Peptides against a protein of PDB entry 5IXI. Designs and how they scored, part 17

Target 1, 141 residues: chain A of PDB entry 5IXI
Amino acid sequence: TPLLDASSLEYLFAQGQYDLVKCLAPIRDPKTEQDGHDIENECLGMAVLAISHYAMMKKMQLPELPKDISYKRYIPETLNKSIRQRNLLTRMRINNVFKDFLKEFNNKTICDSSVSTHDLKVKYLATLETLTKHYGAEIFE

## One batch from the design tools (peptide; made by RFdiffusion4, then SolubleMPNN)

Design b1_p10_8_s4 (from b1_p10_8, 4 letters changed)
Fold by OpenDDE base, seed 3:
Structure b1_p10_8_s4 (fold): chain B 141 residues (1-141), chain A 10 residues (1-10)
Amino acid sequence: as target 1 above (141 residues)
Amino acid sequence: MMPKVLLSFK
């Protein structure tokens, strides 16, 4: 949690998104089955943060975003591949769960203007540290 | 359940 200027934070956030999706910062190994579910859930949360940040930067409201917006581009590619291998009902459930997360976060957190893009970046990077095996080893030291 | 990271904003 060292003090970072705006430019540095912007860079780290962009790089962090790329590293998560491209698995350059690989997700940590689950300790239990429930831990695995928690990890996947947090990845969906990361997707919500990324999308919310994008919307804020573009000064758009969530309903103005594409109706078919998905988590697929905002989660680790390995997880995306795993999800695609699951049965139709499971994939439908995940999609619905994600959309609910996005809607709830927008309605209860974003719309009240209590959160800034700066806050989203900080939370994203902090969560990235907890989700990945060794992200931030040289940054969060 | 909402992800922990999303709940952390409340």
Scores: peptide ipSAE 0.674, ipTM 0.956, DockQ to the pose 0.769
Fold by OpenDDE base, seed 2:
Structure b1_p10_8_s4 (fold): chain B 141 residues (1-141), chain A 10 residues (1-10)
Amino acid sequence: as target 1 above (141 residues)
Amino acid sequence: MMPKVLLSFK
């Protein structure tokens, strides 16, 4: 696995977010219905990472973030479209689940640990590798 | 269930 300097990591993280959202790095095909749910769940996790990173960079605490903060800008557009077509109750559940993920992660991990923005970038990219079809092989080989 | 990526942090 190559050593990534700070500049390279910043670039790759930014590009990785863009690639995921724009589906330039498409998420892998689900093998089963449960796998599909797992993929969606991990996408929500990716959104939590991205938002947490943003908050840390801006030196903002979670309560300081807008109350309407959402996963929508941080997940694949295809998934976002799919979610928007689901019924209201399902969408509400997803929103609530996401907010719970965000709160729990920030309370337990961000606020009460030595996790840095560097760590978030690394985990984001590593997860991107597993979540998408062919992304990241050259970086994490 | 908490996403695996989030659980991967200590």
Scores: peptide ipSAE 0.673, ipTM 0.955, DockQ to the pose 0.816
Fold by OpenDDE base, seed 5:
Structure b1_p10_8_s4 (fold): chain B 141 residues (1-141), chain A 10 residues (1-10)
Amino acid sequence: as target 1 above (141 residues)
Amino acid sequence: MMPKVLLSFK
């Protein structure tokens, strides 16, 4: 388990978000169709983590965030473009699923005071490593 | 299904 001071962890978390969104750390190739769905699902999860971290850093509750909060700025650009090309029903489903993920995570995990911003950053980076082809392999043993 | 990363929190 890596030992990172607060400054290093903050830097890595910010850089990791940038690399994921800009596809500098491209997501791994799916092994199956279901794996592809799982990868997209985890990307939505990463968006929830990023938004939750932002809210916690600003000492805000999710209801205080804009009603049109979206995953779009927090997922790989390639995935975002792919979703935009899908049919209306699929896009509606994805929006609803994301909203449900965000609400459920906030109600069941964030609001019970069991999670810190530190925990979110660690989980984000660990998941980033598994989601992408080779990113972050040097950070975790 | 809830993403694995979100379920990983205890």
Scores: peptide ipSAE 0.671, ipTM 0.955, DockQ to the pose 0.749
Fold by OpenDDE base, seed 4:
Structure b1_p10_8_s4 (fold): chain B 141 residues (1-141), chain A 10 residues (1-10)
Amino acid sequence: as target 1 above (141 residues)
Amino acid sequence: MMPKVLLSFK
């Protein structure tokens, strides 16, 4: 696989976020019901990565972000629509779970300064490759 | 359970 310079990585990360949200890189078909839940869980993780990266780039702490911060703009639109159709208690649980993921990741991983924006981009793209059907195969071959 | 991608940073 070719080595990516900083500018190439920045481009791929931005494009990858767009492709995931707009479903230009479709999520892979789940093998089982549990696999489907795992895929949704990883999508929430991708949202945490994207938001964390944004905050780091803007030199902002999590409390400085809007109080109504949500996964909605950072997950596949198809998944977002699916979640909106679920019952109130399920949607409340998902919202709380996501906020817990974001807070825990920020407190335990981001705040210790051991993780860079570079690391977040690499992990995002690597996970994107596993979540989607064929995206990024040429980069990680 | 935390997503695998988030756990991968530990």
Scores: peptide ipSAE 0.672, ipTM 0.956, DockQ to the pose 0.803

## One batch from the design tools (peptide; made by RFdiffusion4, then SolubleMPNN)

Design b1_p11_1_s1 (from b1_p11_1, 6 letters changed)
Fold by OpenDDE base, seed 1:
Structure b1_p11_1_s1 (fold): chain B 141 residues (1-141), chain A 11 residues (1-11)
Amino acid sequence: as target 1 above (141 residues)
Amino acid sequence: SSLEKLLSQFK
């Protein structure tokens, strides 16, 4: 993998977030039902990465995060629409799982200071490449 | 889990 300078990485990370959310880089088609669930979880993971990166950049503590912080702005819009159409219990479960996910990840990243914003960008872009149909191939070639 | 997988990437 070629080395990216800070400015290039920052640009690619920002553009990648935009492309994922706006479905300009559409997520890959699931091969199985389980694969679809895995893809959804990866998207939620991407949201965790993005939110954590934001928090770190703003030097925010966990209590400073909004209580109603959500994955909604950080996942593909198509997936967000899909989730909104699911039943209440399912949505509640997703919300709870995400909140726990975010909390635990932040404990291991922001609180521990063991992960940098650089690391998050790299992981985000790497995951984006595997998660989407066509995106990122030119970056990692 | 996805969390475990994600966290493992930063170890």
Scores: peptide ipSAE 0.097, ipTM 0.750, DockQ to the pose 0.542
Fold by OpenDDE base, seed 2:
Structure b1_p11_1_s1 (fold): chain B 141 residues (1-141), chain A 11 residues (1-11)
Amino acid sequence: as target 1 above (141 residues)
Amino acid sequence: SSLEKLLSQFK
């Protein structure tokens, strides 16, 4: 992967978030049902990265984030619509899994100051490239 | 799991 300066990385990270959520960089088609679950989990991971980056930039700890913080604003709109159509128990499970995911990530990485905002942006963009159909090829090849 | 995969990449 090519080296990016800080300003370029910041721009690409912001644009990548927008492209993922707005489905301008559509997620890849699942090959199997399990692959579909893996894609969904990757999207939730992307949300964790994005929220953690936001928290670090604002110098906020996880408990200081809004109580209604969720993945909804940080995943593809198509996936969000799909999740909203699922039954209550499934939605509750997803919410709980995500909250645990975010908590564990923050506790084991951000709270220890072992991960920087730079690291999060790099990981986000790298994952975005693998998660979407065609996005990122020109950036990382 | 996705969490383990994500965490392992930062270690």
Scores: peptide ipSAE 0.091, ipTM 0.747, DockQ to the pose 0.555
Fold by OpenDDE base, seed 5:
Structure b1_p11_1_s1 (fold): chain B 141 residues (1-141), chain A 11 residues (1-11)
Amino acid sequence: as target 1 above (141 residues)
Amino acid sequence: SSLEKLLSQFK
C-alpha cells in the first residue's frame, strides 16, 4: 500500500465518498443472500466512518449531531433506493441499528480520541477497495 | 458483528 501525504489522502477520501454514493465505483455483486446482507452492512459502516469524520472535522460531539442523522446521504444511491422499497418495520430496524452503530462507534473511538481523522480516511479507502468491483486497483496501483 | 470488525481494525 502506497504511503500518501495528507493532501492526497484528503482528496482521495472525498472523491471516494462521491464515487461510492453516485455508484461511479459500483459495489461488488453479492454471491449469496447473506453476502448481500454483508455488503449492506459494510455500506452502513462506510456511512459511520464518513459521518464520524465529518463530526471530527467540525469539532462536534455526539449531542451536537442532528437527531435525525441518517445513512441516506452516505451509501450508494442504488442501495438507498432498495431500502426505501422495504416494509416499514424493516426500515425502522435498519434506522435503529444504524443509530446504535454510530453511537457505539463514537463512544469507543471518537470520544476518547483513540482514532484520528487520518485513520478514518485510511479505513474508508481500504474498505472501498474490498467493497467495489475495480475501484481499489486505481487507488493503490 | 460489523461494529466489532470495524473497531478491531483500530486497536
Scores: peptide ipSAE 0.095, ipTM 0.751, DockQ to the pose 0.535
Fold by OpenDDE base, seed 4:
Structure b1_p11_1_s1 (fold): chain B 141 residues (1-141), chain A 11 residues (1-11)
Amino acid sequence: as target 1 above (141 residues)
Amino acid sequence: SSLEKLLSQFK
């Protein structure tokens, strides 16, 4: 597999986000309850990557992001619907964990400039491979 | 944690 140029990487990153959210690249089936929890955490991580990439591209710091920013539009729609069906305390916990996750990640990326948008795209696509059923195979074959 | 795992991959 040849190395991806910048344009190809940008295209794949954008398409990958769309495919994940729209469930065109469905996430893999959990093997256990713990595996299901891990998959959910990976999806939240994907949201952090996507949001951080967006913020960096727009040259925005975390405080400049909308105060009500959430994972909802950056995770698979099926998972979003599932989370919405959970009780208030559970949803509050997920929201708090995500916000803390995003804050800490941005402190180590945007604020420190230690991570580039290129790095985020690579990590996103690499995670997409492990998270989805068949999508990763098509990218790296 | 998931956050630590994610961050460690960028170090």
Scores: peptide ipSAE 0.091, ipTM 0.749, DockQ to the pose 0.543

Design b1_p11_1_s2 (from b1_p11_1, 6 letters changed)
Fold by OpenDDE base, seed 4:
Structure b1_p11_1_s2 (fold): chain B 141 residues (1-141), chain A 11 residues (1-11)
Amino acid sequence: as target 1 above (141 residues)
Amino acid sequence: SMLEKLLSQFK
């Protein structure tokens, strides 16, 4: 992969978030039921990356994050709609898993500062390449 | 876990 300057990386990261959420870069089709679960987990991971990046950029700590922080604005709209249609227990489980994920990840990023915003952007974009159908094909060639 | 996998990728 070609080396990107800071401004290019920032642009691609912002655009990538928009494309993922708005489904302009649609997620890949699941090959199996398990693959579908993996895709969903990857999307939740993307939300963790995006929120953590935001928090780091705003120099926010965990207690400063809204208590109602959610994955909803950071995952594909199609997936968000799908999750909303699931039963209460399932939604509660997803919410709990996500909150625990975000909390622990932020401990390793915001608190420990072992991960930089640069690292988060790179990981986000790299995951987009594998998670979506055709995203970044021209960039990663 | 997914968290461990994600964190491990940052080395």
Scores: peptide ipSAE 0.116, ipTM 0.771, DockQ to the pose 0.526
Fold by OpenDDE base, seed 2:
Structure b1_p11_1_s2 (fold): chain B 141 residues (1-141), chain A 11 residues (1-11)
Amino acid sequence: as target 1 above (141 residues)
Amino acid sequence: SMLEKLLSQFK
């Protein structure tokens, strides 16, 4: 895999977020129902990475983030639309799981300063490659 | 879980 300088990585990370959310880089088709759940979990993970990166760049800790912080702006719009159509209990579960996910991730990585913004960008782009249909192949081949 | 997988890759 080719090495990326800091400026290129920053650009690709920003573009990758945009492409994922706007479905310009569509997520892969699920092969099974369980695969579909795995894909959703990966998307939530992508949201955690993106939010954590944002918080780190702003030098904010999780308690300082807006109370209404959510995955909604950081997952594919198609998935967000799908989630909005689910029943209240399901939506509540997803919200709670995500909040716990974000909290746990930040407690074990960001707050401990063991993970850098660079690490988050690399992980985000690497996951984006596997999560989407054809995106990122030229970057990580 | 996704959380476990994600965390393990940063340890």
Scores: peptide ipSAE 0.129, ipTM 0.774, DockQ to the pose 0.535; fails the geometry check
Fold by OpenDDE base, seed 1:
Structure b1_p11_1_s2 (fold): chain B 141 residues (1-141), chain A 11 residues (1-11)
Amino acid sequence: as target 1 above (141 residues)
Amino acid sequence: SMLEKLLSQFK
């Protein structure tokens, strides 16, 4: 991958988050049912990255995050709407999975200072490229 | 898992 200056990376990261959530960079079509689940998991991962980045930028500890912290505003709006229409048990499971995901990620990376905000931005953009249909190709060519 | 995949890329 090409080396991006800090300002460019910051811009791309912000724009990428916006594009993902607003579905301006639509997620790729699932090839199978399992692929669909994988895509959703990737979206949840993107939420973890985004939230963790936010926390690091604000120098917030995990307990300082809102108790009701959620993936909802960090995933594609279409996926959010889809999840909202699923049954209670499914939604509860997704919530639990996400919370565990976020907690474990923060414990193993953020809290241990093993990753930087720079690393998170790079990972976010790299994942965005593979997750969406046509986004980021020019950057990673 | 996706978590493992994500974590492995930061180690």
Scores: peptide ipSAE 0.129, ipTM 0.775, DockQ to the pose 0.530
Fold by OpenDDE base, seed 5:
Structure b1_p11_1_s2 (fold): chain B 141 residues (1-141), chain A 11 residues (1-11)
Amino acid sequence: as target 1 above (141 residues)
Amino acid sequence: SMLEKLLSQFK
């Protein structure tokens, strides 16, 4: 993988978020039902990364995040639409799982200052490459 | 878990 300077990384990270959410970089097709579930979890993970990066850039602490913080703006629109069509119990579970995910991630990494915004961007882009069909292949070749 | 996998990437 090539070494990216800070400016390039910032640009790619921003563009990658846009491409993922707008489905310009579509997520890969699931191989099985379990794979589909794993893909959704990866998308939720991407949301955690993006939100954590935002919080760090704004110098916000975990308690300062909105109580109703959601994955909805940070996952593929197609997945968001799919989730909205699911039953109430499923949607509540997803919301709770995500909130716990975000809280636990921030407690273990962000609050401890063990992860930098640089690290988050790198992980985001690396995951984006594997999560989507063909996006970013040239970057990591 | 996915969380554990994600965390392991930073250690």
Scores: peptide ipSAE 0.127, ipTM 0.775, DockQ to the pose 0.533

Design b1_p11_1_s3 (from b1_p11_1, 6 letters changed)
Fold by OpenDDE base, seed 2:
Formats: structure tokens, C-alpha cells, sequence
Structure b1_p11_1_s3 (fold): chain B 141 residues (1-141), chain A 11 residues (1-11)
């Protein structure tokens, strides 16, 4: 947000990632099965944002990232556990979707230098607000 | 798509 200085934004971004993954800021309950899928997709998007931010901070392009880069440590632990319990085809689909998502995002935004680390933090926190039950209100205190 | 929605935020 425009009201946050750089240091505050950096702190909130880091804390937000931790809170999301550790489920200290739990994701909202799905209203329908489709809503559940939408939530999962948003979480995968959050992982893309977080990884892209990391890559930009390290001045790394996607090909330089570890070959085993995954969403696993960038999504809520509860969701990660849920995904691990799904059948092989489903897990393969999720993995492919994420990899394609990350690649395309990198190609269309990160590589183009059209997105800054600041933009990623803002988008991350904004999405976090919509995904979680009460964390959004805390950010604006 | 989800990606298109995300990208639209930066375009």
C-alpha cells in the first residue's frame, strides 16, 4: 500500500509468508467445491509471487532456480498435506500447472522487468487479505 | 485463467 514505507512492507511481506505457510493466518473456508479449487489456485499464485520475489532479490532467472523448485514450502501446510494425499494423476496435474504458471509468469512479467519486488509484495499482501479469514484487517492496523 | 487474472494486475 502507499501508506507503508519500504521497511514496513518488507516486514509485512516476510511475516505474511510465514503466517500463510504456518497457517497462523488460516485460509478462508471454501463455500463450494469450485471455491476450494479457486483457493488452491490462489495459493499456487502466492507461491509464484513468493518465488518470483526471491528470484528477483537474488538476481536469478527461472532457469537458474533449483530444478526441484516447487510450491510445497510456499503454500499453507494444510494444503500441502492435502495435496500429498491426492492420487498421482492429480498431483501430476498440480505440479504441471504450477510449473507452467511459474514459467509463464516469469516470461511475461519478471523477464520483462515490468514488475518490481515492491509490486510483488503488494500483490502478495493484497491476495493474502482475500485468502485469509482475518489477516487483512491486521495489515491495516 | 488464474494466470491471466494475476497478469492483468500488472498490465
Amino acid sequence: as target 1 above (141 residues)
Amino acid sequence: SQLEKLLSQFK
Scores: peptide ipSAE 0.071, ipTM 0.714, DockQ to the pose 0.558
Fold by OpenDDE base, seed 4:
Structure b1_p11_1_s3 (fold): chain B 141 residues (1-141), chain A 11 residues (1-11)
Amino acid sequence: as target 1 above (141 residues)
Amino acid sequence: SQLEKLLSQFK
């Protein structure tokens, strides 16, 4: 379909990242505390997808990634602010989990090349649909 | 884990 062609997918992926981070496509309201944790984990997953896509596009290997790479610029600004307000141990845990997540995922994407940038864009947009309130409905209407 | 779930979707 035209929506799934390379040009359209590239545009939607770029716009989707911007809208998610800038909260123009706001995250859905959590139904429970556990749902809130799930939403946060999905956002961190989105950051992994975005960073991995960037690395693949730039043909960067794991050692070439900045050691201080973080989820901060790849998650909704509201969530980033929330995380910054948490205690040191919690923030350290989140940072460690994210770094391990990114490392393992990059082993399967950048190193193994078993996943394409196309696949990452598709997964990103699919997750964006489930994560946000109305953005997905607008895209797939 | 969340990572395993994410990776499994690409298999």
Scores: peptide ipSAE 0.063, ipTM 0.712, DockQ to the pose 0.537
Fold by OpenDDE base, seed 5:
Structure b1_p11_1_s3 (fold): chain B 141 residues (1-141), chain A 11 residues (1-11)
Amino acid sequence: as target 1 above (141 residues)
Amino acid sequence: SQLEKLLSQFK
């Protein structure tokens, strides 16, 4: 894997977020129902990474995050549409699980460790490569 | 990395 300087990493991170959300880098096809669930969880994880990165860049504390913060702007649009079609209880569960996920991640990783915005960008791009069909091949090969 | 290990706990 080639070394990425700070400016290159920042650019790739921004572009990667755009490509994932706009489905320009489409997520891979699930092999099984469980694989589909895993893919969804990975997407929610990507949202946590992106939101946490945003908060850190803005020097925001956890209580300063909007109480209604959501994954909706940070996951593939196709997945967002899929979730909106699910029943109310399922959607409520997803929302609650995500909020707990975000809170737990920030408390245990950002607040209680030395995780940096650099680390978040690296993890985001690495996950993006595994999550999507062909994205990142030129970067990581 | 530590981040990767911690992240995997939440999925």
Scores: peptide ipSAE 0.032, ipTM 0.693, DockQ to the pose 0.149
Fold by OpenDDE base, seed 3:
Structure b1_p11_1_s3 (fold): chain B 141 residues (1-141), chain A 11 residues (1-11)
Amino acid sequence: as target 1 above (141 residues)
Amino acid sequence: SQLEKLLSQFK
């Protein structure tokens, strides 16, 4: 695949976020129950990447993020609807897992500035390719 | 874990 310049990467990253959330780039169908769980975890990871990128662009640390920050607006709408239909204890667990995930990622990356916004965009788009049905092929063909 | 896989990409 050809190297993307900074402006192209910025555009594709923004468009990729929109397409994932709005299900214009639908996530792939799970092959097994475990595969479905892996897909969900990948989506939560995408939310962490997106939020971390936002925080870095705004030069914000984790304590400066809203206390009610959530994965809800950063994952596919279909998955968000599915999660909202699960029981209270399951939703609480997912919320806690996500918060711990975000905190740990920020502590290991943003806090010591070992990761750049460029790195996050590349990782986001690369994961988008593996997570979606055919959108990734369109991005990198 | 998923987090470990994610972090390994940046080390």
Scores: peptide ipSAE 0.070, ipTM 0.716, DockQ to the pose 0.521

Design b1_p11_1_s4 (from b1_p11_1, 6 letters changed)
Fold by OpenDDE base, seed 3:
Formats: C-alpha cells, sequence, structure tokens
Structure b1_p11_1_s4 (fold): chain B 141 residues (1-141), chain A 11 residues (1-11)
C-alpha cells in the first residue's frame, strides 16, 4: 500500500464519510446473526470516529458537544432506517451505549489528546475497508 | 470491538 500524503488522506477521509453514509460504498453482507451485530457495532464506531474528528478539528471541548448528538447522520442510511424500525427499548439501549462510548472515546481524543486527527482518519479508512464490499480495495490498491 | 482495540494502544 502506498503512503498517502496529508492532502490525499484528508480527501479520502471526507469522501469515505460521504460514501459510507450515502451507501455508495455499501456494507458487506453479514455471514451470521453475530456478524450482523458486529457490522452494526463497527458502523456505530465509525460515527464515533467522525464526530470526534469533527470536534478536534473545531478545537471543541467536551462541554461544547451537543447533548443531543447522535449517530444517525454518520452511519449508512440503510442501517439508520433499520434501527428506526426497532422497538423503543432497543433504540434507547443503542442511544445510551453510543453516548457512553462517545464520552469515553472523547476523553482520549479531546481531553487527553493522545489520539490525533491523523490517527482517526487512518482508523476510519481502515475500518471502511473491512466494512464495505469492494470500496476498501479501491482505496488501498 | 475494533474501535476498543484501537483505543487501547493509546492508554
Amino acid sequence: as target 1 above (141 residues)
Amino acid sequence: SSLEKFLSQFK
């Protein structure tokens, strides 16, 4: 895999976010029920990465993050539709788990600053490769 | 998750 310069990495990260949400880079088919659950968790993780990157670029602090922040605009539209069709208790659980993890993750990104924006972009693109059917191969070939 | 594993390397 060739080394990406800063400008190329920034471009691919931005394009990757758009392609994931708009399903231009469709997620792979689950092989089992557990695999489907893992894919969902990875997609929610992508939302955490995207939100944290945004916050860091804006030099935001934890108190500045909106309390109603959600994964909805940062995950594949197909998955978002699926989640919205689930019962209230399930949706509440997903929301709570996401918010808790986002808070924990931001402690290491915004507060501690041990994770850089560069690290987040690399992780995002690497995870995108594992989640999507063929898009990842195009990025790193 | 893979994200948890990613975060662990920075602790």
Scores: peptide ipSAE 0.292, ipTM 0.855, DockQ to the pose 0.349
Fold by OpenDDE base, seed 1:
Structure b1_p11_1_s4 (fold): chain B 141 residues (1-141), chain A 11 residues (1-11)
Amino acid sequence: as target 1 above (141 residues)
Amino acid sequence: SSLEKFLSQFK
């Protein structure tokens, strides 16, 4: 939360990324098919946040980001495996949408500097709460 | 999406 001190926020953000990817904080079960799609989109959004935060912390410029940058290492491993099993067209669409959004988001973070790393951490943890089954309760107690 | 709404706050 924005009320956490800098050290606590940094720790929770790092731990949250690890827990999400490693499925130590498993994503919640979808209530409907659309809910499942929403969860997937939120996970991809988490990847955008993580990547953008990394770039900002490293003071990287947009051209310095790998052209083949992907969500693969920034989403739950279970979801990554699921996506890899989908057909080529679906994977291409996911990749394209992700890259387009990442570019747009980076315009507001890296380029415009309107979003701070602090903002990204807060948003990441807040979203993590909504995405996972039990992790949110731990953070916001 | 949630992230889109988040981004809109900074426009």
Scores: peptide ipSAE 0.303, ipTM 0.859, DockQ to the pose 0.349
Fold by OpenDDE base, seed 5:
Structure b1_p11_1_s4 (fold): chain B 141 residues (1-141), chain A 11 residues (1-11)
Amino acid sequence: as target 1 above (141 residues)
Amino acid sequence: SSLEKFLSQFK
């Protein structure tokens, strides 16, 4: 596995976000219904990583995060469209769970400063590799 | 989730 310097990691992280959202790196096909649910949760997790990274880079405090912050801009467009087609209660649940998890995650990252932006980028790219069909394979070879 | 596992290593 090649060593990724800071500049390379920053580039790959930015490109990875774009590829995931624009579905240029398509999500792998679910093996089961539960697998599909897991994939969705991982995508929402990717949104948490991206948002937290943004907040940390901007030196934002927790109260400064918008209360209406959403995953919509940080997940695959296909998944976003799928979620919008679900019933109101389901969408409300997804929104609430996401917001609660984001808050908890940021308490451990922004507040505790135990997790660095570097760690977030590494985790993002590693998860991206597992979520997508063929993306990122060269990075870890 | 994998993200929860990720956080656990920093505790």
Scores: peptide ipSAE 0.296, ipTM 0.857, DockQ to the pose 0.345
Fold by OpenDDE base, seed 4:
Structure b1_p11_1_s4 (fold): chain B 141 residues (1-141), chain A 11 residues (1-11)
Amino acid sequence: as target 1 above (141 residues)
Amino acid sequence: SSLEKFLSQFK
């Protein structure tokens, strides 16, 4: 559809990242404790998508990625603040899981190139719809 | 997770 052309997707993807991080598109309220954990995991997944997309656009190789790469600037600021308040072991676990998954994901994106930047943008926007309260409705209206 | 499902599509 015309709404999903390359130019539109690029704009929506950029705007979506900004809105998510700045909490202009607020995350939906968790229905349960488990739902809260799911939301957090999806947000971390959004960081993986954003980082991988950035790396692909810059034609970066895996060794060029900073070893201290983090989800911090790619997730909602409110969630970032929440994670920082957790104990060291919890934060280490989150960091390790994130880095492991990012490495695995980059094998399919940067290395194998089986996943395109287009695929990443579509997945990002689709996930954004499920995570946010009203932003998704605006995208597909 | 949804991202794991997404990645599984690319084998």
Scores: peptide ipSAE 0.296, ipTM 0.856, DockQ to the pose 0.347

